Peptides against a protein of PDB entry 2N1D. Designs and how they scored, part 51

Target 1, 169 residues: chain A of PDB entry 2N1D
Amino acid sequence: EVKVKIPEELKPWLVDDWDLITRQKQLFYLPAKKNVDSILEDYANYKKSRGNTDNKEYAVNEVVAGIKEYFNVMLGTQLLYKFERPQYAEILADHPDAPMSQVYGAPHLLRLFVRIGAMLAYTPLDEKSLALLLNYLHDFLKYLAKNSATLFSASDYEVAPPEYHRKAV

## One batch from the design tools (peptide; aimed at target 1 L125 K128 S129)

Design b1_p29_3 (made by RFdiffusion4)
Pose (drawn by RFdiffusion4):
Structure b1_p29_3 (pose): chain A 169 residues (1-169), chain P 29 residues (1-29)
Amino acid sequence: as target 1 above (169 residues)
Amino acid sequence: EELEEEVEELEEEVEELEEEVEELLEEVE
């Protein structure tokens, strides 16, 4: 199977997010302003601002779109805990206009890279094509971890009350 | 049935694009 090193800078954050959901019994039931698409655009324009190019412009642009679609095909199914099912239906009902790549903010973005390495093990391309993919994915994760202090806000996880657990049972 | 035909056409297009990407990587090397 494909061995992909998830940024160890973000490993404490991954455990923190998991700790909040499972151990701390906290849920993320609110729309965040710092959302995945906005970070994607921020990274996409970042590569352009350092070096204005045409050839790399669409490259970053579509790869970002790839992350966007990759995230959309996994967000509610592969990147979600069973305890997040109540908040999913809640946010989806309360805000049917807003995309999930927006409302779940940056903490849910890191989940994509955790699961995508497993699914891409069942769809094995060659090392070279995968290397370019992981290259840009790791490059994004490098930038992601760099600005993570003002990027992730796991503090928005609030402890789910017993009345709220009624929607999980 | 129509959706399965569309999925097969999309898989063929993806295989063709993967071959083109491999050829471009060989030329770059």

Design b1_p29_3_s1 (made by RFdiffusion4, then SolubleMPNN; from b1_p29_3, 20 letters changed)
Fold by OpenDDE base, seed 4:
Structure b1_p29_3_s1 (fold): chain B 169 residues (1-169), chain A 29 residues (1-29)
Amino acid sequence: as target 1 above (169 residues)
Amino acid sequence: EEELLELLKKLEELLKKLEKLREELKKKE
């Protein structure tokens, strides 16, 4: 299995995210104030502002595009806790043509990197390309850690109403 | 530089596959 290391600064948030949803029965506010598309765009702009070569810039763009598509593919089936399923169904019904990267935010994006390692093991990438991709993914995770104070907050969650609890059983 | 070019090629291929998979899953939902 391909191992993607989560920065130590973000590991506590994964626990808090799980606790907010599973134990406290809260839901992340949707649509996100800052969605996955916006986060990835900010990262790409951040990397471009640091004076990269043309090839490096193209690599960042492709990595961002790849992360976005991985998120859109995996969100519904791999990244949601059971309690979040009714919310997801409502989003699909209201916005059937919208990619989930335009709806969900940083917490769910971070969950992707907990699961992406196993998925990368099934990709057709050779060992050298996979290693280089992993470096970019770790670089992105470092970016998330650097901006964690603005990207991750319990205030983005709200207590689910009683009507929702009946749907989530 | 050669290694980076190889990565770009592989990423483009992977992206195409992921986009196709997304569309297929969307149709099933």
Scores: peptide ipSAE 0.209, ipTM 0.742, DockQ to the pose 0.000
OpenDDE base, seeds 1, 2, 3, 5: peptide ipSAE 0.039, 0.036, 0.039, 0.141; ipTM 0.604, 0.604, 0.597, 0.702

Design b1_p29_3_s2 (made by RFdiffusion4, then SolubleMPNN; from b1_p29_3, 17 letters changed)
Fold by OpenDDE base, seed 1:
Structure b1_p29_3_s2 (fold): chain B 169 residues (1-169), chain A 29 residues (1-29)
Amino acid sequence: as target 1 above (169 residues)
Amino acid sequence: DALELALKKALEELEKLLKELRELLEKLE
């Protein structure tokens, strides 16, 4: 398995996220106040503001595009807890043409990086390519950690109504 | 198996971008 290091600051949040949904039976409010698209855009702008003059802006944009696409592909099948599946079905009905990166937010995006290591083990990436990808992924994770106070909050969750509980496994 | 195939397919877009990125960086460095 490929090791993707999660910043220590974000590890407690992963536990809180799990607890809010699986034990407290809460749901992340959707559509997110700050969606994945916005987070990735802010990251790209942050990197550009650092004053790069070596044509690496394109590289950052490609990484952002890759993360976005990967999130959109993986969200529904890989990143949701069982309790969240009815909510996802409702989102698909209400927003059939919207990418999930426009609906979901930071907590679900972070889950992507928890799972991506194991998933990368199934791809024939060479050592150099894998190293480059990991460097960018870790850089982005550091950005998430730096902005964690505004990106991750229990106040973004709410108690699911009784009607929802009947649908959830 | 089926899961492995699905994961590989899901990562294709990311891998494509990664390869392009690597080639670009090799030219810039």
Scores: peptide ipSAE 0.042, ipTM 0.594, DockQ to the pose 0.000
OpenDDE base, seeds 2, 3, 4, 5: peptide ipSAE 0.026, 0.031, 0.021, 0.033; ipTM 0.560, 0.565, 0.552, 0.559; seed 3 fails the geometry check

Design b1_p29_3_s3 (made by RFdiffusion4, then SolubleMPNN; from b1_p29_3, 18 letters changed)
Fold by OpenDDE base, seed 5:
Structure b1_p29_3_s3 (fold): chain B 169 residues (1-169), chain A 29 residues (1-29)
Amino acid sequence: as target 1 above (169 residues)
Amino acid sequence: ELEELEELLEELEELKELEELRKKLEEEE
């Protein structure tokens, strides 16, 4: 499989996110105040402001589009804990045609990179293209790490109400 | 499956913290 290295600075957050939901029975506030689309747009703008060539700019846009697509495909099937299933069902009912990248935020986006490597292993990419993609993915992860203080916060979670617990069990 | 992975990551972080504490203790000795 393709291995995507997650920055050490972000690993503690993955654990915190897991703890908030699975042990503390909290839910990430949805729709996210800063959704995945916004985060990806900020990253693209960040890269463009650093003096990228036209070719690099195109590559960044393609990477952003790819990340968004993978997120939208994988969110419901691979990126949710069992406790989050009722919330997801409610989101689907309220926003049946909306991409999940417009609903979910940074924590779920980070979860993508825990699993994206396995998906990339089945993509028909040549070795050079795959290496380039991996470089951009790692670059994006570094961006998330640099902005972790603003992107990841326990204050974005709230204790699930009693009625939710009944739905989750 | 994602939940299991995060649990593993938690264990790894705990081990890392213990190693850092041991290192600090050794530096003080």
Scores: peptide ipSAE 0.372, ipTM 0.759, DockQ to the pose 0.000
OpenDDE base, seeds 1, 2, 3, 4: peptide ipSAE 0.279, 0.347, 0.027, 0.363; ipTM 0.738, 0.765, 0.527, 0.767; seed 2 fails the geometry check

Design b1_p29_3_s4 (made by RFdiffusion4, then SolubleMPNN; from b1_p29_3, 13 letters changed)
Fold by OpenDDE base, seed 4:
Structure b1_p29_3_s4 (fold): chain B 169 residues (1-169), chain A 29 residues (1-29)
Amino acid sequence: as target 1 above (169 residues)
Amino acid sequence: EEEEELLKELLEELEKLLKELRELLEKLE
């Protein structure tokens, strides 16, 4: 298995996210106030603003595009807790052509990096390519950790109504 | 330049993987 190390600053949030949904029966407010597309765009702009005029700008854009695509592919099948499935079904019904990166936000994006390691193990990437990708993924995770105060908040969740509980059973 | 070329190759491989994954997931749904 390919190990993607989650920064220590973000590990407590993963626990809180899990607790809010599975134990407290809350749902992340959708559509997200700050969606995955916006977060990735901010990261790309942040990297560009650091004055690196080398070929690294192209690299960042491609990594962002890759993360976005991985998220859109994996969200529905790999990143949702059981309690979130009815909400996802409603989103698909209302927005059948919208990428999930335009609907979901930081908490679900962070979940991707918990699962992506197992998926990368099945890639045909050689050791050098895999190492390079991991470096960029870890760099992005460091960015999320640096901005965790603005990206992750329990106030973005709300208690699911009784009608939703009936659907989730 | 070497990093750029390596990244380009990596991204092409990732695109292929994502395409395969998408197709597999569509079959399972």
Scores: peptide ipSAE 0.024, ipTM 0.598, DockQ to the pose 0.000
OpenDDE base, seeds 1, 2, 3, 5: peptide ipSAE 0.020, 0.024, 0.021, 0.021; ipTM 0.585, 0.603, 0.522, 0.536

Design b1_p29_4 (made by RFdiffusion4)
Pose (drawn by RFdiffusion4):
Structure b1_p29_4 (pose): chain A 169 residues (1-169), chain P 29 residues (1-29)
Amino acid sequence: as target 1 above (169 residues)
Amino acid sequence: EEEELEEELEELEELTEKIVEVLEEAEEE
């Protein structure tokens, strides 16, 4: 199976997010302003601002769109805990206009790369095509971890009260 | 559940093929 190193800079954050959901019994039931699409656009424009190009412009642009669709096909199904099901229906009902790539903010973005390495093990392309994909994915994760101090806000996870657990049982 | 997984894998395969084609064209240029 494909061995992909998830940024060890973000490993404490991954465990932190998991720790908050499972151990701390905290849930993320609110729309974040610092959302995945905005970070995607920020990274997409970042590559352009350093070196204004046409050939790499659409490359970054569509790869970012790829992460967007990749995230959309996994967010509610593959990137979600069973304990987040209540908050999912809640946020979806309260804010039916807002995309999930926005409301769940940056903490849920990291989950995509954790699962996508497993799914892409069942769909094995050659090392070269996969290398270009992992190249840009790791490049994004490098930038993601670089600005992660003002990027991730796991502090918004609030402990789910017993009355709220009634929606999980 | 198995059918949903197969559909998801097909979508990922298609999206990956499309990204790879764009990146190969960008590398050639």

Design b1_p29_4_s1 (made by RFdiffusion4, then SolubleMPNN; from b1_p29_4, 10 letters changed)
Fold by OpenDDE base, seed 2:
Structure b1_p29_4_s1 (fold): chain B 169 residues (1-169), chain A 29 residues (1-29)
Amino acid sequence: as target 1 above (169 residues)
Amino acid sequence: KEEELKKILEEIEKLTKKIVEILKKAEEE
């Protein structure tokens, strides 16, 4: 497995996220107040403001686009806990043409980086290429860690209604 | 389910190779 290092600051959040959903039977409020698209856009703008060259700026934009696509491909089948599946089905019914990056937010985006390493292991890359990609991914994760206070909050979750529990069992 | 995972892996591979190609070019300049 390709090792994608999650910043230590974000690891407790992964536990909290899991607990909120699996144990407390809560759901992340959808559509997210700050969706994945917005988070990625903010990151890109942040990198731009740091005085990067045009080529580096272009590279960041492409990485952002890639992360977005990773997320949209993997969210439905790879990133959701069982309890979240009815919610996802409802979202698909209500927004059939909307990419999930416009619906979901930071917690689910972070889950991507927990899973993406295993997927990348099946992509044939030379060591230099893999290191280069990982550097950009880690840089983004560092950004998430720096902004964790605003991006991750238990208040973004809500208790699922009884009707939902019957669907999720 | 296995077929679904296979399709996802193929998509991830395609995307990754595209990104890496762009990143390599950016590092050269």
Scores: peptide ipSAE 0.440, ipTM 0.872, DockQ to the pose 0.707
OpenDDE base, seeds 1, 3, 4, 5: peptide ipSAE 0.423, 0.429, 0.421, 0.422; ipTM 0.866, 0.867, 0.866, 0.865

Design b1_p29_4_s2 (made by RFdiffusion4, then SolubleMPNN; from b1_p29_4, 11 letters changed)
Fold by OpenDDE base, seed 2:
Structure b1_p29_4_s2 (fold): chain B 169 residues (1-169), chain A 29 residues (1-29)
Amino acid sequence: as target 1 above (169 residues)
Amino acid sequence: MEEELKKMLEEIRKLTEKVVKVLKEAEEK
């Protein structure tokens, strides 16, 4: 598969995220206080402020749009743990017309980059194109790592109520 | 492969091709 390198700083968070949900039976609070759309917007603005050319700014915007769409396509079927399924169903009922990028936040966005490589392997890309895309994706991941202290926190999770447990098993 | 997964892969493929096209254009300028 196409390997998307996750920054070492973020790897422990992936473990914590998994532990919070699968072992501690917690759920990420939804809708997210800072959703995927907001994170991507902040990244785009960050890149803009770095003095990039207009063309580079446009490229970043397209990457942001792409990441958003990747997330919205993959969230429901690829990025959720089994324990999160009932929550997702409730979200769909409560927000039927909202993209999931407006509901979910940083932890689920990070999970995307764990899975996206396998999907990209089925997309015919020349070496140059793949490298170019990966460079942008890795740049975004570096941004997440740089801001990890504010983007990732166990306090964004809450213990699922007993009623939820009955639905999740 | 499940049909739903296949459709998802196709969607991701199309999206990726679009993004890559823009990135290549930006790189050349």
Scores: peptide ipSAE 0.467, ipTM 0.881, DockQ to the pose 0.702
OpenDDE base, seeds 1, 3, 4, 5: peptide ipSAE 0.433, 0.441, 0.444, 0.424; ipTM 0.869, 0.873, 0.874, 0.865

Design b1_p29_4_s3 (made by RFdiffusion4, then SolubleMPNN; from b1_p29_4, 12 letters changed)
Fold by OpenDDE base, seed 2:
Structure b1_p29_4_s3 (fold): chain B 169 residues (1-169), chain A 29 residues (1-29)
Amino acid sequence: as target 1 above (169 residues)
Amino acid sequence: DKEELEKMLKKIKELTLKIVKVLEEAEKK
């Protein structure tokens, strides 16, 4: 398995995220106030402002595009807890043509990096290429960690209504 | 299911290879 290292600062959030949904039966408010698209855009702009070369800037943009696509491919089947399934179904009905990166936010994006490693293992990459990719992914995760106070908050969750509980079982 | 997972893995593979190619080119300069 390809190991994607999650910053220690973000690991407690993964636990809180799980607790809010699985134990407290809350849902992340959708559509997200700050969606995955905007987070990735902010990251790209952040990297640009730090004086990267044109080639490095282009590389970051490609990584951003890749992360977005990873997320959109994996969200529905890989990143949701069982309790979140009815909400996802509602989102699909309300936003049938919208990519999930425009709907979901930081917590679900972080979950991607918990799962992506196992999937990357099926891609034939040499050691150098894998290391290169991981460097970029880890750099993004570092960005999330630096901005964790603004990106991750329990206040972005809300208690699911009784009607939802009957659907979620 | 299994088929859906396989399709997803294929998509991830294709995306990854595309990204890596770009990263490798960028690393040369």
Scores: peptide ipSAE 0.622, ipTM 0.928, DockQ to the pose 0.717
OpenDDE base, seeds 1, 3, 4, 5: peptide ipSAE 0.604, 0.613, 0.611, 0.613; ipTM 0.925, 0.926, 0.926, 0.926

Design b1_p29_4_s4 (made by RFdiffusion4, then SolubleMPNN; from b1_p29_4, 11 letters changed)
Fold by OpenDDE base, seed 2:
Structure b1_p29_4_s4 (fold): chain B 169 residues (1-169), chain A 29 residues (1-29)
Amino acid sequence: as target 1 above (169 residues)
Amino acid sequence: SEKELEEMLKKIEELTLKIVKILKEAEEK
């Protein structure tokens, strides 16, 4: 298995995220006030402002595009808790042509990095290539950790209504 | 389903290989 290291600063949030949904029966407010697309764009702009070379800037943009696509591919089947399934179905009905990166936000994006490693293990990459990719992914995670106070908040969740509870359980 | 997972893994593989190629090119300056 490919190990994607989650910054220690973000691990408590993963627990809180799980607790809010699974135990407290809350849902992340959708569409997200700050969606995955916006987070990735902010990261790209952040890297650009750091004085990177043109090639490095291009690479970051491609990594951003890749992360976005990873998210859009995996969200529905890999990143949702059971309790979130009815909400996802509703989102698909309301936004049939919208990528989920425009709907979901930071918590679900972070979940991607918990799961992506297992999937990357099936890609035939040499050690150097894998290390290179992981360096970029870890750099992004470091960015999330640095901005965790603004990206992750329990106030972005709300108690699911009773009618939803009947659908989910 | 297993078929859906297989298709997903294929997509992830294709994306990853594409990204890595670009990253390698960037490392050469």
Scores: peptide ipSAE 0.528, ipTM 0.899, DockQ to the pose 0.729
OpenDDE base, seeds 1, 3, 4, 5: peptide ipSAE 0.507, 0.521, 0.522, 0.522; ipTM 0.893, 0.897, 0.898, 0.898

Design b1_p29_5 (made by RFdiffusion4)
Pose (drawn by RFdiffusion4):
Structure b1_p29_5 (pose): chain A 169 residues (1-169), chain P 29 residues (1-29)
Amino acid sequence: as target 1 above (169 residues)
Amino acid sequence: EEEEETLEELEELTEKVVEVLEKAEEEEE
């Protein structure tokens, strides 16, 4: 299987997010302003601002769109805990207009890279094509971890009360 | 069945991303 190193700078955050859901019994039931698509656009423009180019412009642009679609095909199914099912239906009903790539904010973005390495093990391309993919993915994760202090806000996870657990049972 | 569909979508999206990156590498050369 494909061995992909998930940024160890973000590993404490990954465990923190998991710790909040499972151990701390906290859920993320609110729309965050710092959302995945905004961070994707921020990174996409960042590569352009350092070096204005045409050839790399659409490259970063579509790769970012790839992360967007990749995230959309996994968010509610592969990147979600069973305990997040109640908040998923809640946010989806309360805010049917807003995309999930927006409401779940930055903490849910890291989950994509955790699962995508496993699914891409069942769809094995050559090392070169995969290397370019992992190149830009790791480059994004490098930038992601760099600005992560003002990027992730796991503090918005609030402990789910017993009345709320009624929607999980 | 759902996982197979997801794998097919990922394969297609990955192929598109790889094609774009190969074209960008050729243009740089």

Design b1_p29_5_s1 (made by RFdiffusion4, then SolubleMPNN; from b1_p29_5, 11 letters changed)
Fold by OpenDDE base, seed 2:
Structure b1_p29_5_s1 (fold): chain B 169 residues (1-169), chain A 29 residues (1-29)
Amino acid sequence: as target 1 above (169 residues)
Amino acid sequence: SEMEEMLKKLKELTEKVVSVLKEAEEKEK
């Protein structure tokens, strides 16, 4: 198994996110005020502003593109709690052609990194390649941790209406 | 299955990303 280390600063948020939805029966406000696309773009621009070489800039852009695609592939089937399923169905109906990276935000993006390790294990990578990839992923996670106060907030959630409870688990 | 298709897609994606990262690393040397 590939171990993707979540920064300690973000682990409490994962618990809060879980609690807000599963126990408090709240939903993350969609479409996100700060969607995954914009978060990744901000990260890329941040790395660019740090004076990285053209090669590293290109690499970061590729990682960003990869994370985005991973998110879009995995969101619907791997990253949602049961309570969120009706909301997801509504999003698909209202925005059938929109990638989920334009709809969802930081909390769901962080959930990706909880699951991504298992997916990476299905790709045969040598030790050097894996380490290289993990370095970039961990760098992004570090960015999320640095900006956690802005990216993660319980105020981005709202109580689901009674009608929602009737169709949700 | 859907899972198999997803895994295949993610595998290809990962390989693509890694190839770019390796290329970038070599150019930095």
Scores: peptide ipSAE 0.500, ipTM 0.895, DockQ to the pose 0.682
OpenDDE base, seeds 1, 3, 4, 5: peptide ipSAE 0.303, 0.311, 0.387, 0.322; ipTM 0.819, 0.824, 0.854, 0.827

Design b1_p29_5_s2 (made by RFdiffusion4, then SolubleMPNN; from b1_p29_5, 12 letters changed)
Fold by OpenDDE base, seed 2:
Structure b1_p29_5_s2 (fold): chain B 169 residues (1-169), chain A 29 residues (1-29)
Amino acid sequence: as target 1 above (169 residues)
Amino acid sequence: SEMEEILEKLRELTKKVVEVLKEYLEKEK
């Protein structure tokens, strides 16, 4: 398995996220106030504003596009807890043509990086290519960590109504 | 240029990764 290192600052949030959903039976408010598209856009702008002389700066758009695609492919079947599935079904029914990167936010985006490593193990990437990808993924994770106070909050979750509980059990 | 090479590699990587992800998800269904 290819290891994608999650910053230590974000690991406690993963636990809190799991607890909010699975134990406390809460749901992340959808559509997200700050969706994945917006987060990626902010990251891209951040990288461009740094004015780095490195050519890596010019690759940011491709990195953003990649992460977006990974998220949109993985969200529905790999990144949701069981309790969240009825919510996802409702979103699909109401917005069938909307990419999930426009609906979901930071917590679900972070879950992608927990799972993406295992998927990369099945991709026939040479060592140099894998290193390149991992460098950018880790750079993005570092950005999430730096902005964690703004991006991750329990206040973005709400208690699911009784009607929802009947659907989720 | 080196920049163009990096961009092309990233595009190709994304394509390959997405392909694998889709295949994986199809197998699970």
Scores: peptide ipSAE 0.322, ipTM 0.810, DockQ to the pose 0.084
OpenDDE base, seeds 1, 3, 4, 5: peptide ipSAE 0.262, 0.082, 0.178, 0.120; ipTM 0.763, 0.621, 0.701, 0.659

Design b1_p29_5_s3 (made by RFdiffusion4, then SolubleMPNN; from b1_p29_5, 12 letters changed)
Fold by OpenDDE base, seed 2:
Structure b1_p29_5_s3 (fold): chain B 169 residues (1-169), chain A 29 residues (1-29)
Amino acid sequence: as target 1 above (169 residues)
Amino acid sequence: SSMEEMLKKIKELTKKVVEVLKKAEEKEK
């Protein structure tokens, strides 16, 4: 299998995210104050400001585009806890044409990297290609870790109303 | 199936990204 290594700094957040939703019955506030599109844009700009070559800048932009598409493809079916399903249905009804990268934020984006490895295993890649891709993905994860204090906060969650509990698992 | 379609999309996206990354790496050398 393809293993995408999550920085140690972010692993506790994955636990907190899970706890907030599954145990505390809270929901991430949507639409996100800082959505996936914005996070990826900030990353791209950060890389550009570091004085990278044009080639590396182009590569980063492609990685950003790829991550965005990964997220949009996988969010609805792979990245949500059961308790979040009614919220997702409401989002689809209210924003039928909006990509989920414009709605969801950092916690769900991080969940992508927990799941993407298993799916990449089905894509035939030589060792060099896989290593190259993983290097860029890990670089992005490192960026998330560096900015974790800003990107990940329990204050972005709120208690679901009683009406929500009646339709949620 | 939905899963098959998803996997297909992931494959296509991955191939595209990798191609760009490889080209960028070669030009950087």
Scores: peptide ipSAE 0.461, ipTM 0.886, DockQ to the pose 0.745
OpenDDE base, seeds 1, 3, 4, 5: peptide ipSAE 0.429, 0.445, 0.436, 0.440; ipTM 0.876, 0.880, 0.877, 0.880

Design b1_p29_5_s4 (made by RFdiffusion4, then SolubleMPNN; from b1_p29_5, 15 letters changed)
Fold by OpenDDE base, seed 2:
Structure b1_p29_5_s4 (fold): chain B 169 residues (1-169), chain A 29 residues (1-29)
Amino acid sequence: as target 1 above (169 residues)
Amino acid sequence: SEMEQILEKIRKLTEKVVSVLNDYLEKEK
């Protein structure tokens, strides 16, 4: 497995996220107030503001685009807990043509980085390419960690109603 | 299978991203 290192600052959040959904039977409020698209855009702008060259800016944009597509491909089948599946079905019905990166937010985006390493292990990448990609992914994760106080909050979750439980169980 | 389809998509996306990053490295030299 390709190792994607999650910053220590974010590991407790992963536990909290899991607990909120699986144990407390809560759901992340959707559509997200701060969706994946906007988070990635903010990151790109952040990198741009740090005096990067045009080429570096372009590279960042492509990485952002890649992360977005990774998320959109994997969200429905790889990143959701069982309890979240009815919610996902409702989202698909309500937003049939919207990419999930416009619906979901930081917690689910972070889950991507827990899973993406295993997926990348099946891609034929040379060492240099893999290292470079990982550097950018880790750089983005550092950004998430830096902004974790604003991106991750239990207040973004809500208790699922009884009607939902009947569909989820 | 569904997993195979996802893996294929991930592969294609990764190839695109990596190609751009490699181009960047080459230009930075």
Scores: peptide ipSAE 0.287, ipTM 0.796, DockQ to the pose 0.729
OpenDDE base, seeds 1, 3, 4, 5: peptide ipSAE 0.284, 0.280, 0.282, 0.146; ipTM 0.794, 0.791, 0.792, 0.649

Design b1_p29_6 (made by RFdiffusion4)
Pose (drawn by RFdiffusion4):
Structure b1_p29_6 (pose): chain A 169 residues (1-169), chain P 29 residues (1-29)
Amino acid sequence: as target 1 above (169 residues)
Amino acid sequence: EEEEEELEELKTLTEKVVAILEEAEEEEE
Protein backbone atom coordinates (compact mmCIF):
# COMPACT_ATOMS: atom_id res chain seq x y z
CA GLU A 1 0.00 0.00 0.00
CA VAL A 2 1.05 3.54 -0.66
CA LYS A 3 3.22 4.95 2.15
CA VAL A 4 2.67 8.68 2.50
CA LYS A 5 4.31 10.65 5.29
CA ILE A 6 1.75 12.94 6.80
CA PRO A 7 3.54 16.12 7.93
CA GLU A 8 4.98 15.42 11.34
CA GLU A 9 4.60 19.13 12.03
CA LEU A 10 0.86 18.52 11.85
CA LYS A 11 0.86 15.15 13.63
CA PRO A 12 0.46 16.84 17.07
CA TRP A 13 -2.50 18.65 15.55
CA LEU A 14 -3.98 15.45 14.19
CA VAL A 15 -3.74 13.78 17.58
CA ASP A 16 -5.07 17.01 19.19
CA ASP A 17 -8.15 17.03 16.97
CA TRP A 18 -8.72 13.31 17.66
CA ASP A 19 -8.07 13.84 21.36
CA LEU A 20 -10.68 16.63 21.43
CA ILE A 21 -13.41 14.55 19.76
CA THR A 22 -12.88 11.24 21.56
CA ARG A 23 -11.00 11.85 24.80
CA GLN A 24 -12.06 15.41 25.58
CA LYS A 25 -15.59 14.72 24.32
CA GLN A 26 -15.55 18.05 22.54
CA LEU A 27 -17.36 18.78 19.28
CA PHE A 28 -17.05 21.42 16.61
CA TYR A 29 -20.53 22.87 16.27
CA LEU A 30 -19.96 26.25 14.66
CA PRO A 31 -19.01 27.80 11.31
CA ALA A 32 -15.36 28.92 11.18
CA LYS A 33 -14.25 31.97 9.22
CA LYS A 34 -10.92 30.43 8.45
CA ASN A 35 -12.21 27.76 6.14
CA VAL A 36 -10.70 25.15 3.80
CA ASP A 37 -11.66 26.93 0.51
CA SER A 38 -10.17 30.22 1.75
CA ILE A 39 -6.89 28.41 2.65
CA LEU A 40 -7.00 26.71 -0.75
CA GLU A 41 -7.36 30.05 -2.49
CA ASP A 42 -4.69 31.53 -0.28
CA TYR A 43 -2.25 28.77 -1.28
CA ALA A 44 -3.31 28.95 -4.92
CA ASN A 45 -2.59 32.71 -5.08
CA TYR A 46 0.58 32.26 -3.04
CA LYS A 47 2.22 30.18 -5.74
CA LYS A 48 1.20 32.82 -8.26
CA SER A 49 2.40 35.83 -6.32
CA ARG A 50 5.94 34.41 -5.96
CA GLY A 51 6.21 33.77 -9.64
CA ASN A 52 3.55 35.07 -12.02
CA THR A 53 3.09 32.37 -14.62
CA ASP A 54 0.44 31.03 -16.97
CA ASN A 55 1.57 27.44 -17.13
CA LYS A 56 1.71 26.89 -13.40
CA GLU A 57 -1.30 29.16 -12.73
CA TYR A 58 -3.96 26.78 -13.97
CA ALA A 59 -1.90 23.89 -12.61
CA VAL A 60 -2.17 25.15 -9.05
CA ASN A 61 -5.71 26.27 -9.73
CA GLU A 62 -7.10 22.89 -10.80
CA VAL A 63 -5.04 20.90 -8.32
CA VAL A 64 -6.64 23.10 -5.66
CA ALA A 65 -10.01 22.35 -7.26
CA GLY A 66 -9.01 18.68 -7.07
CA ILE A 67 -8.47 19.00 -3.30
CA LYS A 68 -11.79 20.79 -3.15
CA GLU A 69 -13.69 17.92 -4.85
CA TYR A 70 -11.59 15.33 -3.06
CA PHE A 71 -12.62 16.93 0.20
CA ASN A 72 -16.25 17.08 -0.88
CA VAL A 73 -16.37 13.35 -1.68
CA MET A 74 -14.92 12.43 1.72
CA LEU A 75 -15.91 15.18 4.21
CA GLY A 76 -19.20 13.85 5.54
CA THR A 77 -18.48 10.22 5.00
CA GLN A 78 -14.80 9.37 5.26
CA LEU A 79 -13.48 12.36 7.21
CA LEU A 80 -16.10 12.42 9.95
CA TYR A 81 -16.44 10.77 13.35
CA LYS A 82 -19.67 9.16 14.46
CA PHE A 83 -19.77 11.68 17.27
CA GLU A 84 -19.76 14.49 14.70
CA ARG A 85 -22.97 13.22 13.17
CA PRO A 86 -25.12 15.35 15.53
CA GLN A 87 -23.18 18.52 14.80
CA TYR A 88 -23.23 17.68 11.10
CA ALA A 89 -27.01 17.58 10.96
CA GLU A 90 -27.17 20.61 13.24
CA ILE A 91 -24.90 22.83 11.18
CA LEU A 92 -26.35 21.53 7.97
CA ALA A 93 -29.87 22.44 9.15
CA ASP A 94 -28.97 25.77 10.74
CA HIS A 95 -26.81 26.84 7.83
CA PRO A 96 -28.13 25.00 4.75
CA ASP A 97 -26.62 27.72 2.57
CA ALA A 98 -23.04 27.35 3.78
CA PRO A 99 -20.69 24.68 2.39
CA MET A 100 -19.10 22.16 4.70
CA SER A 101 -15.67 23.04 3.37
CA GLN A 102 -16.37 26.41 5.04
CA VAL A 103 -18.16 25.71 8.27
CA TYR A 104 -15.76 23.00 9.51
CA GLY A 105 -12.78 25.27 9.11
CA ALA A 106 -9.13 24.23 8.85
CA PRO A 107 -9.03 21.37 11.47
CA HIS A 108 -11.11 19.11 9.26
CA LEU A 109 -8.90 19.74 6.23
CA LEU A 110 -6.00 17.63 7.53
CA ARG A 111 -8.30 14.61 7.69
CA LEU A 112 -8.44 14.46 3.91
CA PHE A 113 -4.81 13.59 3.48
CA VAL A 114 -5.05 10.92 6.17
CA ARG A 115 -7.77 8.98 4.37
CA ILE A 116 -6.87 9.81 0.77
CA GLY A 117 -3.65 7.82 1.07
CA ALA A 118 -5.64 4.74 1.97
CA MET A 119 -8.23 5.09 -0.80
CA LEU A 120 -5.52 5.76 -3.35
CA ALA A 121 -3.96 2.42 -2.31
CA TYR A 122 -6.94 0.72 -3.92
CA THR A 123 -6.51 2.83 -7.03
CA PRO A 124 -2.76 2.44 -7.73
CA LEU A 125 -1.37 4.55 -10.51
CA ASP A 126 2.34 4.55 -11.38
CA GLU A 127 4.95 6.12 -9.13
CA LYS A 128 5.43 9.09 -11.50
CA SER A 129 1.81 10.27 -11.66
CA LEU A 130 1.40 9.63 -7.97
CA ALA A 131 4.66 11.47 -7.34
CA LEU A 132 3.35 14.66 -9.01
CA LEU A 133 0.15 14.37 -6.99
CA LEU A 134 2.00 13.82 -3.72
CA ASN A 135 4.40 16.58 -4.79
CA TYR A 136 1.75 19.22 -4.86
CA LEU A 137 -0.09 17.70 -1.91
CA HIS A 138 3.07 17.74 0.20
CA ASP A 139 3.84 21.26 -1.08
CA PHE A 140 0.41 22.37 0.11
CA LEU A 141 0.89 20.58 3.42
CA LYS A 142 4.29 22.32 3.77
CA TYR A 143 2.61 25.69 3.40
CA LEU A 144 -0.28 24.51 5.54
CA ALA A 145 2.02 23.56 8.46
CA LYS A 146 3.99 26.81 7.93
CA ASN A 147 1.01 29.03 8.55
CA SER A 148 -0.71 26.51 10.88
CA ALA A 149 -0.19 28.67 14.00
CA THR A 150 -2.69 31.18 12.60
CA LEU A 151 -4.42 28.60 10.47
CA PHE A 152 -5.83 25.93 12.80
CA SER A 153 -8.08 26.77 15.69
CA ALA A 154 -8.87 23.62 17.58
CA SER A 155 -9.77 25.73 20.56
CA ASP A 156 -13.25 26.13 19.09
CA TYR A 157 -13.99 22.55 20.06
CA GLU A 158 -16.39 22.73 22.95
CA VAL A 159 -17.23 19.84 25.30
CA ALA A 160 -20.55 18.27 24.29
CA PRO A 161 -22.99 18.35 27.16
CA PRO A 162 -25.14 15.31 28.14
CA GLU A 163 -28.21 16.89 26.57
CA TYR A 164 -26.32 17.14 23.36
CA HIS A 165 -25.20 13.51 23.59
CA ARG A 166 -28.86 12.66 23.29
CA LYS A 167 -28.46 13.29 19.58
CA ALA A 168 -25.56 10.84 19.38
CA VAL A 169 -27.30 7.93 21.07
CA GLU P 1 -21.20 -0.12 -3.29
CA GLU P 2 -20.81 3.43 -1.96
CA GLU P 3 -17.06 2.96 -1.52
CA GLU P 4 -16.75 1.66 -5.07
CA GLU P 5 -18.53 4.82 -6.36
CA GLU P 6 -16.22 6.98 -4.32
CA LEU P 7 -13.20 5.12 -5.71
CA GLU P 8 -14.45 5.66 -9.24
CA GLU P 9 -14.87 9.39 -8.56
CA LEU P 10 -11.40 9.59 -7.04
CA LYS P 11 -9.93 7.74 -9.96
CA THR P 12 -11.56 10.14 -12.42
CA LEU P 13 -10.41 13.23 -10.50
CA THR P 14 -6.91 11.81 -10.16
CA GLU P 15 -6.68 11.04 -13.84
CA LYS P 16 -7.77 14.61 -14.66
CA VAL P 17 -5.20 16.18 -12.25
CA VAL P 18 -2.45 13.91 -13.60
CA ALA P 19 -3.30 14.88 -17.21
CA ILE P 20 -3.11 18.61 -16.31
CA LEU P 21 0.24 18.18 -14.57
CA GLU P 22 1.69 16.15 -17.51
CA GLU P 23 0.62 18.96 -19.92
CA ALA P 24 2.20 21.59 -17.64
CA GLU P 25 5.45 19.50 -17.47
CA GLU P 26 5.58 19.18 -21.28
CA GLU P 27 5.08 22.99 -21.67
CA GLU P 28 8.01 23.61 -19.27
CA GLU P 29 10.30 21.25 -21.27

